# Ledger of designs, part 79: peptides against a protein of PDB entry 6RGO

Target 1, 392 residues: chain A of PDB entry 6RGO
Amino acid sequence: MALKLLGFNQDATCFSVISSNKGVTIYNCDPFGKCFELEKSTSNDEELDFLVEMLFSTSLIAVVDKTIGASKRKKLKIVNTKRKATICELTFPHEIMDVIMNRKIICVVLKSDQIFVYDISCMKLLRTIDVRGEKLKSTSKFRNSEAVGDIGVRVSLSTDNNSILCYSSYSKSDKENAPLNDIVVFDALKCIQINVLPAVHQSNIVCIACSPDGMLMATASEKGTIIRVFKTIDTENDEPILVNEFRRGSRPSRISEMKFNHDNTLLACVGESDTIHIFALPVTTTEADANEDDTLQQSSHSLSSSINGLQYISKGLANRFGKIIVSKIPTQSQQRHVAYIKIPENAKYRIGFPKDTTNTIHICGEDGNYLVYSIPRNEVGPCTLVKSNTFD

## One batch from the design tools (peptide)

Design b1_p24_1_s1 (made by RFdiffusion4, then SolubleMPNN; from b1_p24_1, 12 letters changed)
Fold by OpenDDE base, seed 5:
Order: sequence, then C-alpha cells, then structure tokens
Structure b1_p24_1_s1 (fold): chain B 392 residues (1-392), chain A 24 residues (1-24)
Amino acid sequence: as target 1 above (392 residues)
Amino acid sequence: SFTNNASKEQLEEYAKLLKEELEK
C-alpha cells in the first residue's frame, strides 16, 4: 500500500501517516502502536492527501482534507481523537498549505501567502499576516501553477509558550519575481514583528526550523547545500546574528524537514538524499557554571577550537540598497555533520527529537519503518540503531 | 473572508476539552 508521511508531533511521542486504504493513522512511539485512525470519507480510488498537525500527545489534532477535487482544501477541522468528533471547523478563502501549532497558537498558511494566527484557547483570530503585502498583490498573478514544486511561504513555530513564529518573506526588490529569501521573526502572542533577516539565501527558502525555545532558527534554500542558523531575537548593531553555517553536501538536494533537539545542541535535516545529517550547535556555556569539574574540559577543546572561527560576525555589508548581505562563511569554515543516518534513496523520511533524550532521534519512512537511533556524542560517525518497528 | 462555523456551544465545548487536555 502507498504510505505518505505527515510527520512527528512537537515532542516526537507520536507520528502521523496517510494510508491509501485507511486514511489518516496516528502511531504512538513508545510503546509503539496505532493510537488513532481517521477513516476515509470517500470510497473513490482518489489519492488521499491530508494535513495533520498534532498538539503534542493530547487528543486534539488539526486536520485538512487536501484530496484532489475536494472542496475541503479550504477547511480546517479540529478533531478530538478520543471522541472521534470534529469540535471546531474553520473555512478559509484559499487552500490551506500548512498548519502548525503549540499550546498557545495555531498558524494556518494559505496558498495566497497569508498566515492566519489564532489563539488556540478560543480559536480567536489574533493576526492575518499578508506575506506578499499590498504592493505585490497587483503584479503577482496568482501562480496558477498546480505544479507540485510551487514555492510557497514556509513557517516554523517554537514549541514553547513564547510562540516565536519564523516565516519566509519576499525580498523588497521591485522585481516581479522577488525570491522568498527573507525571514521574518514574529511574536505570535503579542502579534508583533521582532526581527527581519534579509536575503539569508540567494534562492527561495524551502525549509525553516525554529528551536523549541524560539531563540534559534535554521534555514535552507532550494539548493539544500548550505544550512544557516541564526539568532531569532538578538541582533548586533541592528544586523542578524549568523550562529552557524553547515554544509549538507556539494550536490544540490532538497531538504524537506529540519529540527532542533530540545536543548538546542543538535540540528537534524532530511530530504531527497540517502542521508539524514545531524549537526552539532555550539553550547553557549553561560559563564556561571565554569566553577566545577575540570575533567570534562579536554574533550570539549577540540570542538570549541573549530567554533571560535565562526565568530566571524558576518558584518552584513549594507549594499547600495540598504540590504544586509549575509556573508558566506568560507567553505573551509563550513561545518559538516557530526552524525548521520543512511536511508533508502527512494523513501521519504521524517524526523523527530524526543524531549527526554537529547541524543536520540526518531525517524519514520514511507517504506513503513519507524526507527530510533542513538546519536554519537564524542565522535563523527553513523548513528546506532536502538529500536525498529514496522507499520502499514 | 474566512468563516468560523463553530457554534457558541461548540466553542465552549472546545475550550473545555482543550483545557482538560493541556492541564494533563
């Protein structure tokens, strides 16, 4: 049967899949097993497509039926999985492209490049963000490209209560074909723009990850060769702070998902390549705990010496147009993965980091594999398979 | 334009269920 992966929840305790015959299925990770099924509403052999966003391990999910020909593509349902009942229904003016949530906020991304921000507690609209803005509405013909490759707005939301929303935005160039290569950082609770990171890549951004605490964000372009990590809130002289630049590979390959672990020490990425890459982030040692055990210093020195070279605060040269150009870190200073997982080239995988085990990664494939890997701490190498399960 | 098709009673039930699920 054809499986389509929807992904893990915020804490990697559950994952969701589309089964061609069953509809949406949710699996619990530990103990492994099917915990919910949303039955297919139509007897037609139509290719099922859904968006499903879980609210952690709660009985609440957001569901969009994206099946071709369905008028339901504009309809968000909030479903109680225990009751198997729709408890709220929202209809949007345009097709829903993405849904993300935490304990405070739901964000709904539309094909119109609008982001609707809701208070989850009452489903009150807090803000409509128009990413195209008013000026671009007149010139941008709706890309009527039903092409599977249409580059829409990308979003990521912090899993904490601060509810930091990162989204891709069009560069303020008067060009009709402005790339989605700016990032906006938005406080979803206060409904204020915190920061704007201009031109973080040369091409459209296709993947964004926000850290669980909202303090970091990772970005990847269509090329998927370089991943950049920025501070979200902090700025130096009104310039964006580039924390890391990672090299996934030399060959272009699309990144479909990135995630931080819960302590911001690791960034994982997955996509069209045969490899999940895991990168180490510098631990900002707050100076306070410098007093105790001397013994752990020796192993950290080898990693720290490579990090000191990344304090090239890319002084964004304001170009003639006042745009900050994020300087490329020299290819020699670009960090590689510290760990990796080999996956089948033709299988789509999704990733999740469990909260309680910062060196464990959960992965699931459209091949029907759910796998748990241990991430090596002290060496560069393959992850070790700890647990495997299968699903259909 | 968007429409919220939830009744007042459905929103009250939703808010109750959400509270019960987030307090666990």
Scores: peptide ipSAE 0.243, ipTM 0.839, DockQ to the pose 0.853
Fold by OpenDDE base, seed 2:
Structure b1_p24_1_s1 (fold): chain B 392 residues (1-392), chain A 24 residues (1-24)
Amino acid sequence: as target 1 above (392 residues)
Amino acid sequence: SFTNNASKEQLEEYAKLLKEELEK
């Protein structure tokens, strides 16, 4: 059967798939098994297309049926999976492109480059972010962007209650073809812009990941060769803080998904390549815990020793117009993966990090494999397969 | 135009169910 992956929930306790014959199926990761099925409403042999966002391991899902008719593609349904009932239905002016949520916020991304931010508790609209409207204020030119294919606004939301929303925006270039290469950091609860990271890549941003706590953000462009990690909120002299620059590969390859683990020590990426890459992040020792004298010599052999070479060369070349071009970390300072997983060529995979095991990654494929890997911490190498299941 | 097609009663039931799921 043709499977289409919808991905893992926020804590990787569940994943969702579209089966061409059954509709949407949600699986539990442990114990492995089906926990919910949304049957096809239509007997037609039409290719199923859905957006499904699950709220952690709760009975609450957001569903968009994209299969048939322009009206359904504009409808968000909130469904209780235990009752098999639609609780709320929202209709939008444009097609829904993405839906993301946490315990506080639902964000709905439209084909119009609008982001609708809702209070999840009552489905009250808190904000409409108009990413095109911001561009128009800067460039006065409506791009008839009907012809811009797979390039739209990308979003990521922190899984915590702080509800930090990162989204791609159009650069303030006078060029008619301004790329989606800026990032805006937004407090979705307070509905305020916190930060703007200008021109984080040379081309459009196609993938964004926010850390669970919202303190870090990873970005990748259409090239997918370099991943940049920034602080979201903190700035240095009003300049964006580049924490890491990772090299996925030398060959261009689209990154479809990135995720941080729960303690912000790892960043994983997956896409069109035969390899899931896992990168180590420096442990941000918050200076706060330096004062408690408690002598427990747990020999955490922190891999601290080799990271000393990252001189923060925050030499932002301010161009003549004060635009901070994030200085490219010298290619020699670009970190490689610390771990990897080989996947079948042309198989689409999704990734998730479970909350309780910071050295474990969950992956699932359109090949019907659900796999659990252990991540090596003390060596650079392949991940070890711990558990495997199949689904249909 | 955007429309919320949920009745007040459906939104009250939703808020109750969401609370019951987030308190677990």
Scores: peptide ipSAE 0.199, ipTM 0.811, DockQ to the pose 0.850
Fold by OpenDDE base, seed 3:
Structure b1_p24_1_s1 (fold): chain B 392 residues (1-392), chain A 24 residues (1-24)
Amino acid sequence: as target 1 above (392 residues)
Amino acid sequence: SFTNNASKEQLEEYAKLLKEELEK
């Protein structure tokens, strides 16, 4: 049977799958089993396509039927899974490309490069962000939406209540075909733009991850060779906003998903390659917890010496606030993975980090495998398989 | 233009269910 992965929820307690025969199925991770099923409305052998965003372990899901020929691609349904009932329906002017949520906010991304920001508690529209409208004030020609294939606005939202929204935007280059290589950082609750990171890659950004606390953001371009990690907010200290640059590989490969763990110590990435990569992040000690356990400091010191090399490459672009963003880290300062998982070639996988175990990763595949791995702490190497389940 | 097809009662039920599921 053809499975299509939709992904994990915010805390990796559940994952959602499209089954060609059944429709949408949601699985619980522990104990492993089916917790919800949305039957397909049509008996036709049409290739099913859906967006499903689950709100943590709650009975609330956002659903978009994206099936080919379906007039429903512009409709967002909020469904109560316990009652099997639609409790809210929103119709948009354009096709829905993505839906992301936390406990406060729903963001709806349209094919028009618009982001609709809603208060989840009452489904009130807080803001419409027009990513094209900011470009059109500088360049008179609308990109005909027909010729831009898989390249659209990418979004990520913090899973906390701060609701930091990161999205890709068009560079201010006078070129008609400006890339989506800028990042905007937006407070979705206050509806305020808090930062702009110009030209964070040379090509279009295809993957963004926000940390759970909204303090960090990871980006990857269509090349997928380099992952960059940025602070979302300018600190008062003259610290570079680019904190890390990771090398996934030397060969181009699309990254489909990135996730931070819940304590911002790890960043995982998955995509078209045979390997899930896990990178260690420097622990940003906030000054407050400086008092207790000496034992974790020894591993951080070896990583800090590599960050000091970032200061010397003055070929930065000035951001909108006059700060210089380092456009390229020296190849010697590019860190590799600390851990990896081998996956079957051509199998699409999704990743999630459980909240309670910072050194555990959940993965699921279109091959019907749900796998739990332990991440090694003391060595660079493969993750250890702890638990496996199968689904159909 | 966008349309919200939820009634006031459906939005009140939604807000109640959301609260009951976030307090667990």
Scores: peptide ipSAE 0.258, ipTM 0.830, DockQ to the pose 0.856
Fold by OpenDDE base, seed 4:
Structure b1_p24_1_s1 (fold): chain B 392 residues (1-392), chain A 24 residues (1-24)
Amino acid sequence: as target 1 above (392 residues)
Amino acid sequence: SFTNNASKEQLEEYAKLLKEELEK
């Protein structure tokens, strides 16, 4: 059967899949098993397409029926999985491209490059972000290229209550075909733009991950060779802080998903390649206020693998057009993965980090495999398979 | 323009359910 992966929830306790014959199925990771099924509403041999975003392990899901020809591609349903009932239905002016949520916010991304930000508690619209800006409202040049279906606004939301939204934006170029290579950092609760990271890649950004705490973001372009990690809020001399630059590979390969672990020590990426890459991040010590007193010498020999992350303070080279381009870290200083997982060629995989085990990664494939891997901490090498399950 | 098709009653039920699920 053709499976299509929808992904893991925020804490990797569940994942969702589309089965061509059954509709949407949600699996619990531990204990492994089906926890919800949304039956196919039509007997037609139409290829099912859905968006399903689950609110952690709760009975709340956001569902969009994206099936071709369906008028439903503009409808967001909030469903109680226990009752199998639609609680709320929103209709949008354009097709829904993505839905992301946390305990506070739902963001709905439209094909119009609009982001609708809702208070989840009452489904009140807080903000409509028009990523094209007001200048492009007149140019109803929807990219009529049905064929360029995959370049749109990308979003990621912090899983915490701070609700830091990172989204790709069009570079301030007078070119009709400006790349989506800027990042905007947005407080989704306050509806305030916090930061703008200009030209973080040379091509369109196709993948963004926000850290669970919203303090870091990772970006990848269509090339998928370089992953950049930035501070979201913090700036140095009004310039974006590049924390890390990782090299996934030498060959172009699309990255479909990236995720931070819950303590911001690891970044995983997956895509069209036969390899999931896991990168180590420097531990961002929050400067805890040095309250003076308690001299408790807990000599916890944390294995500080002193990855001397050269803080390349990327002095933003203002290009000739006054745009800060993130200075390319010299290819020699680009960090490689610390761990990897080999996956079948042409199998789409999704990744998730469980909250309670920072050295564990969950993966699921369109091949019907749900796999749990242990991540090595002391050496560069393959992850160890700990648990495997199959689904259909 | 967008339309919210939820009734007031559905939104109240939603808010209640959401609260009950977020307090777990």
Scores: peptide ipSAE 0.165, ipTM 0.812, DockQ to the pose 0.879

Design b1_p24_1_s2 (made by RFdiffusion4, then SolubleMPNN; from b1_p24_1, 11 letters changed)
Fold by OpenDDE base, seed 5:
Structure b1_p24_1_s2 (fold): chain B 392 residues (1-392), chain A 24 residues (1-24)
Amino acid sequence: as target 1 above (392 residues)
Amino acid sequence: SFTDNSTEEQKKEFKELLEEELKK
């Protein structure tokens, strides 16, 4: 049977899959088991395609049926899983490409490069963000959507109530073929643009992750060789703060998903490679807790001393066109993974971090495996498998 | 523009359910 992964919810307590025979299935992680099933609306042997976004472990899900007909691909349904009933239905002018939510906000991404931001409490539209902008509408003949593959607006939303939205935007280059290599940071509640990070990669951004608190953002381009981590809100001399530059690998490989853990100490990435990579983030010791016992500091200092040599090379080299180019960390100074998981070749995996155990990662595969790994903190090495389950 | 096709009963149920689930 062909499984298609939809992903984990915000706290990795559940994951969703498409089964070709059943439709959408939601699994609980602990105790492991099927908790919900949405049957396919048609008896046709058509390849099932859905968007499903869960609201944590609540009985609310957002669903888009992408399987059949241009009309369904434009419909967002909010479903009560306890009743199997549609309780809200929104129709959009264009195909829905992504849906992301938290306890306050729903964001709907359209094929038109528009983001619709809703207050979840009343489904009121707060903002329509046009990522192409008015100037690009006049010159952008609809790029034949067939020839420009999976290049679209990418979004990530903080899982907290601050509702920090990060999205990819077109660079202000007068080129008809401007890349999606800018990032906008947006307060989704106040409907205010907080920050713009220009040209964070040389090519289109294909993956974005916002931290749970919205204070950090990770980005990857089509090359997937380098991951950059930025502060979302804070700036230094009106320039973006690059916190980390991680090397996933030397060979190009697409990154499909990235996630921060709940304390912002780890960043995981997964994609088309045989390896999930986990990177350690620098612990920002707030100066306030420096008053307690000197004795435990000696062992942690050996790893921290190499991190203090990251000069914030906040010196954005203004290119000849006045664009800030984020300075590349020298390839020798690029941090590697601290941990990894080997996955089967050609198996698509999704990742999630549970809230209560910051050293644990949940993964699920289109091979029907749900796996729980422990992440080593004191050594560079493989993650340890703690639990395994299968699903169909 | 978008179209909301939800009934008033659906909107009421949505609000009540969301208020119940977000109190947890």
Scores: peptide ipSAE 0.291, ipTM 0.869, DockQ to the pose 0.839
Fold by OpenDDE base, seed 2:
Structure b1_p24_1_s2 (fold): chain B 392 residues (1-392), chain A 24 residues (1-24)
Amino acid sequence: as target 1 above (392 residues)
Amino acid sequence: SFTDNSTEEQKKEFKELLEEELKK
């Protein structure tokens, strides 16, 4: 049967799949098993397409039926999985492209490059962000060039209650085809723009990941060769802070998903390549713990690997036109993966990080594999398979 | 603009569900 992966929930306790014969199935990760099934409404042999976003391990899911008819693709349903009942139904003017949520908000991304931000507690609209309208205000001549193909606004939301929303925006270039290569950082609760990261890539951004706490953001372009990690809120002299630049590979390959682990020490990426890459982030020691004198002599063999090559990326050439050119980190300072997982070629995989184990990654494939890997701590190498399950 | 097609009963159920599930 053809499986289509919808992905893991925010804490990787569940994952969702579309089965061509059954409809939407949600699996629990531990103990492994089916926890919910949404049967097909139609006996038609039509290719099923759904958006499903689960609110952690709750009985709350957001569902969009994308299979048949332009009206269904514009309809968001909130479903109670315990009752199998629709408890909220919203209809949008345009097709729904993405739905993201946390305990505070739901964001609905439309094909019109609009983001609708809702208070989840009452489904009240807090803000409509019009990414095209922002572009039109900055550039007098933007014709409605429909973004040709799969290029649209990308979003990521912090899984915490701070509700930091990162989204791709159009650059202020006078070109009719301005790329979606800016990032906006938005406080979704307060409805305030916090930061703008201009021209973070040379081409359209196709993948964004926000850290669980909303303090970091990873970005990848359609080339998928370089991943950049920025601070979301903090700025240095009103300039964006680039924390890391990672090289996934030398060959172009689309990244479909990136995720941080729960302590912001790891970033994983997956896509069209045969390899999931895991990168180590510097542990941001919050300066706060410097005071308590607790003498426990645990011999932290600081593997002082001389990653002293945090060359402060020299002052971005603030060209006279206010274009913050993200200074190209010299190719020599681009960090590689610290760990990897080999996956079947042409199998689409999704990734998730569980909360309870910072060095564990969950992955699932359209090949029907659910796999748990241990990430090596002290060496660069392959992840070790810990658990394997199959689903249909 | 969007259209909310939810009934008052559905809105009540939604609120009750969120109040139960987000307290865990």
Scores: peptide ipSAE 0.284, ipTM 0.868, DockQ to the pose 0.807
Fold by OpenDDE base, seed 4:
Structure b1_p24_1_s2 (fold): chain B 392 residues (1-392), chain A 24 residues (1-24)
Amino acid sequence: as target 1 above (392 residues)
Amino acid sequence: SFTDNSTEEQKKEFKELLEEELKK
């Protein structure tokens, strides 16, 4: 059967898949099993396409049927999975491209490069963000590419209640083909722009991850060779703080998903390559001045990789347009993965970090595998498979 | 602009469900 992965929920307790025969199926991770099914409404052999976003382990899901006709692709349904009932239905002027949520906010991304921000508690519209702005509305080249590869606005939302929204925005270059290479950081609750990171890549941003606490973001371009990690809120001399620059590989390969673990110590990435890469982030040791003299030289070889926080003040090469282009960290200073998982070639995988086990990663594949891996922290190497399950 | 096609009953049910699920 052709499976299509929709991904994990915010805490990796569940994942969603599309089965050609069954429709949408939601699996629980532990204990492993089917917990919900949205049956196919039509007997037609049409290729199923859905967006499904869960609210953690709750009975609340957001669903968009992208399978049949332009009208359904514009409808967001909120479904109570326990009652199998639609409890909210919203119709948008344009096709829904993405839906993301936390306990406070739902964000709906449209093909028009608009983000609708809702208070989840009452489904009240808080803000419509127009990423193109008024001037770019006239380029009626709706990219008609139904190609799964179309470069639209990317979003990520913090899973906490602070509701930090990171989204890709168009460079202020007057070029009709301005890249989506700026990042905007937005407080979704207060509806204020907090920060703007200009030209974080040379090409379009195709993947964004926000940390669970909203304090970090990771970005990858269509090249997928370099991942950059920034602070979201904090700035240094009104400049963006680049925390890390990771090298995924030397060859271009699309990154489809990135995620932070719950303590911001790991960043995972997956995409078209045969490898899930896991990168270590510097633990900000709060210098608790534990002045207490207790001489127990337990050589906790904490791999304090002295990531000397070389505040590479990215001397943003002020390109001729006064935009800070994040300078490439010298290739010698680019960190590589600390851990990896090999996946089958041509199998699409999704990733999730469970809350309770910061050294564990959940992955699922269109090959019908749900896998749990342990992440080595003391050595650079492969992850260890801890649990495997299959689904259809 | 968007259209809310939800009934007042659905909105009430949604609010009640959300208040129950977010207390956990």
Scores: peptide ipSAE 0.268, ipTM 0.860, DockQ to the pose 0.829
Fold by OpenDDE base, seed 1:
Structure b1_p24_1_s2 (fold): chain B 392 residues (1-392), chain A 24 residues (1-24)
Amino acid sequence: as target 1 above (392 residues)
Amino acid sequence: SFTDNSTEEQKKEFKELLEEELKK
């Protein structure tokens, strides 16, 4: 059967899939098994497409039927999975492109580059963000969206109650075809813009991940070769703080999803490549624990040579785009450990980090595999398979 | 603009269910 992956929930306790014959199915990760099914409402042999966002392990899901020809692509449904009943229905002026939520906020992204921000507790509209209207205030030229194909506004929301929303915005360029390469950081509860990161890539941003606490964000462009990690709120001399720059690969490849683990020590990415990459983030040691003189002998082995190549590229970008204080990523010899998982070529996978095990990653594939891997922390190498299950 | 098609009964059920699920 053709499976289409929708992804994991916020804590990676569940994942959702579309089955061509069944409709939407939700699986529990532990114990592994089917926990919910939304049956196909149409007898048509049309390729099913859905958005499904689950609110953690609750009985609440947001559903959008995106199936071609369906008049439902503008309708958000909130469904009680225990009753199999629609308990809220909203109709939008444009097609829904994305839905994201936490315990406080629902964000609905439209094909019009509008973001509708709701208080989840009462479904009250807090704000409509018009990303095009914001561009038009900064630039005299309107971009016709129809010519932009698969490039729309991307969003990510913190899973905590602070509800930090990161979204892609158009650069202030007077060019008619200005890229979606700015990031806006938005307090979704207060409805305040708190930061703007200009030109974080040269091309459109296609993937964003916010950390669970909202303090970090990761970005990838259409090229998918470089991943940048920024602070969301903090600035240095009114300039964005670049915490990390990672190279996924030398060849262009689309990144479909990125996620932080719950303690902000790992960033995973997946996409069109045969490899899930897991990057180590430097732990910001709070200055307090610097006093224990644990002379752990740094085994100075030979990984030094590959890191020197990254330093040269950072200097070249800093000169062409203004003072992005590329804070000299302190050439602190913090060995950036990288782990990886090999996946079948052309298999679409999704990723999730469980809350209770910061060194574990959940993955699921359109091949019907649900896999749990252990992540090495002290070495560069492959992840170890711990558990496997199959679904249909 | 958007249209809310939810009944007052559905809004009540949604509120009650959300309050029950988020207190856990």
Scores: peptide ipSAE 0.291, ipTM 0.870, DockQ to the pose 0.815

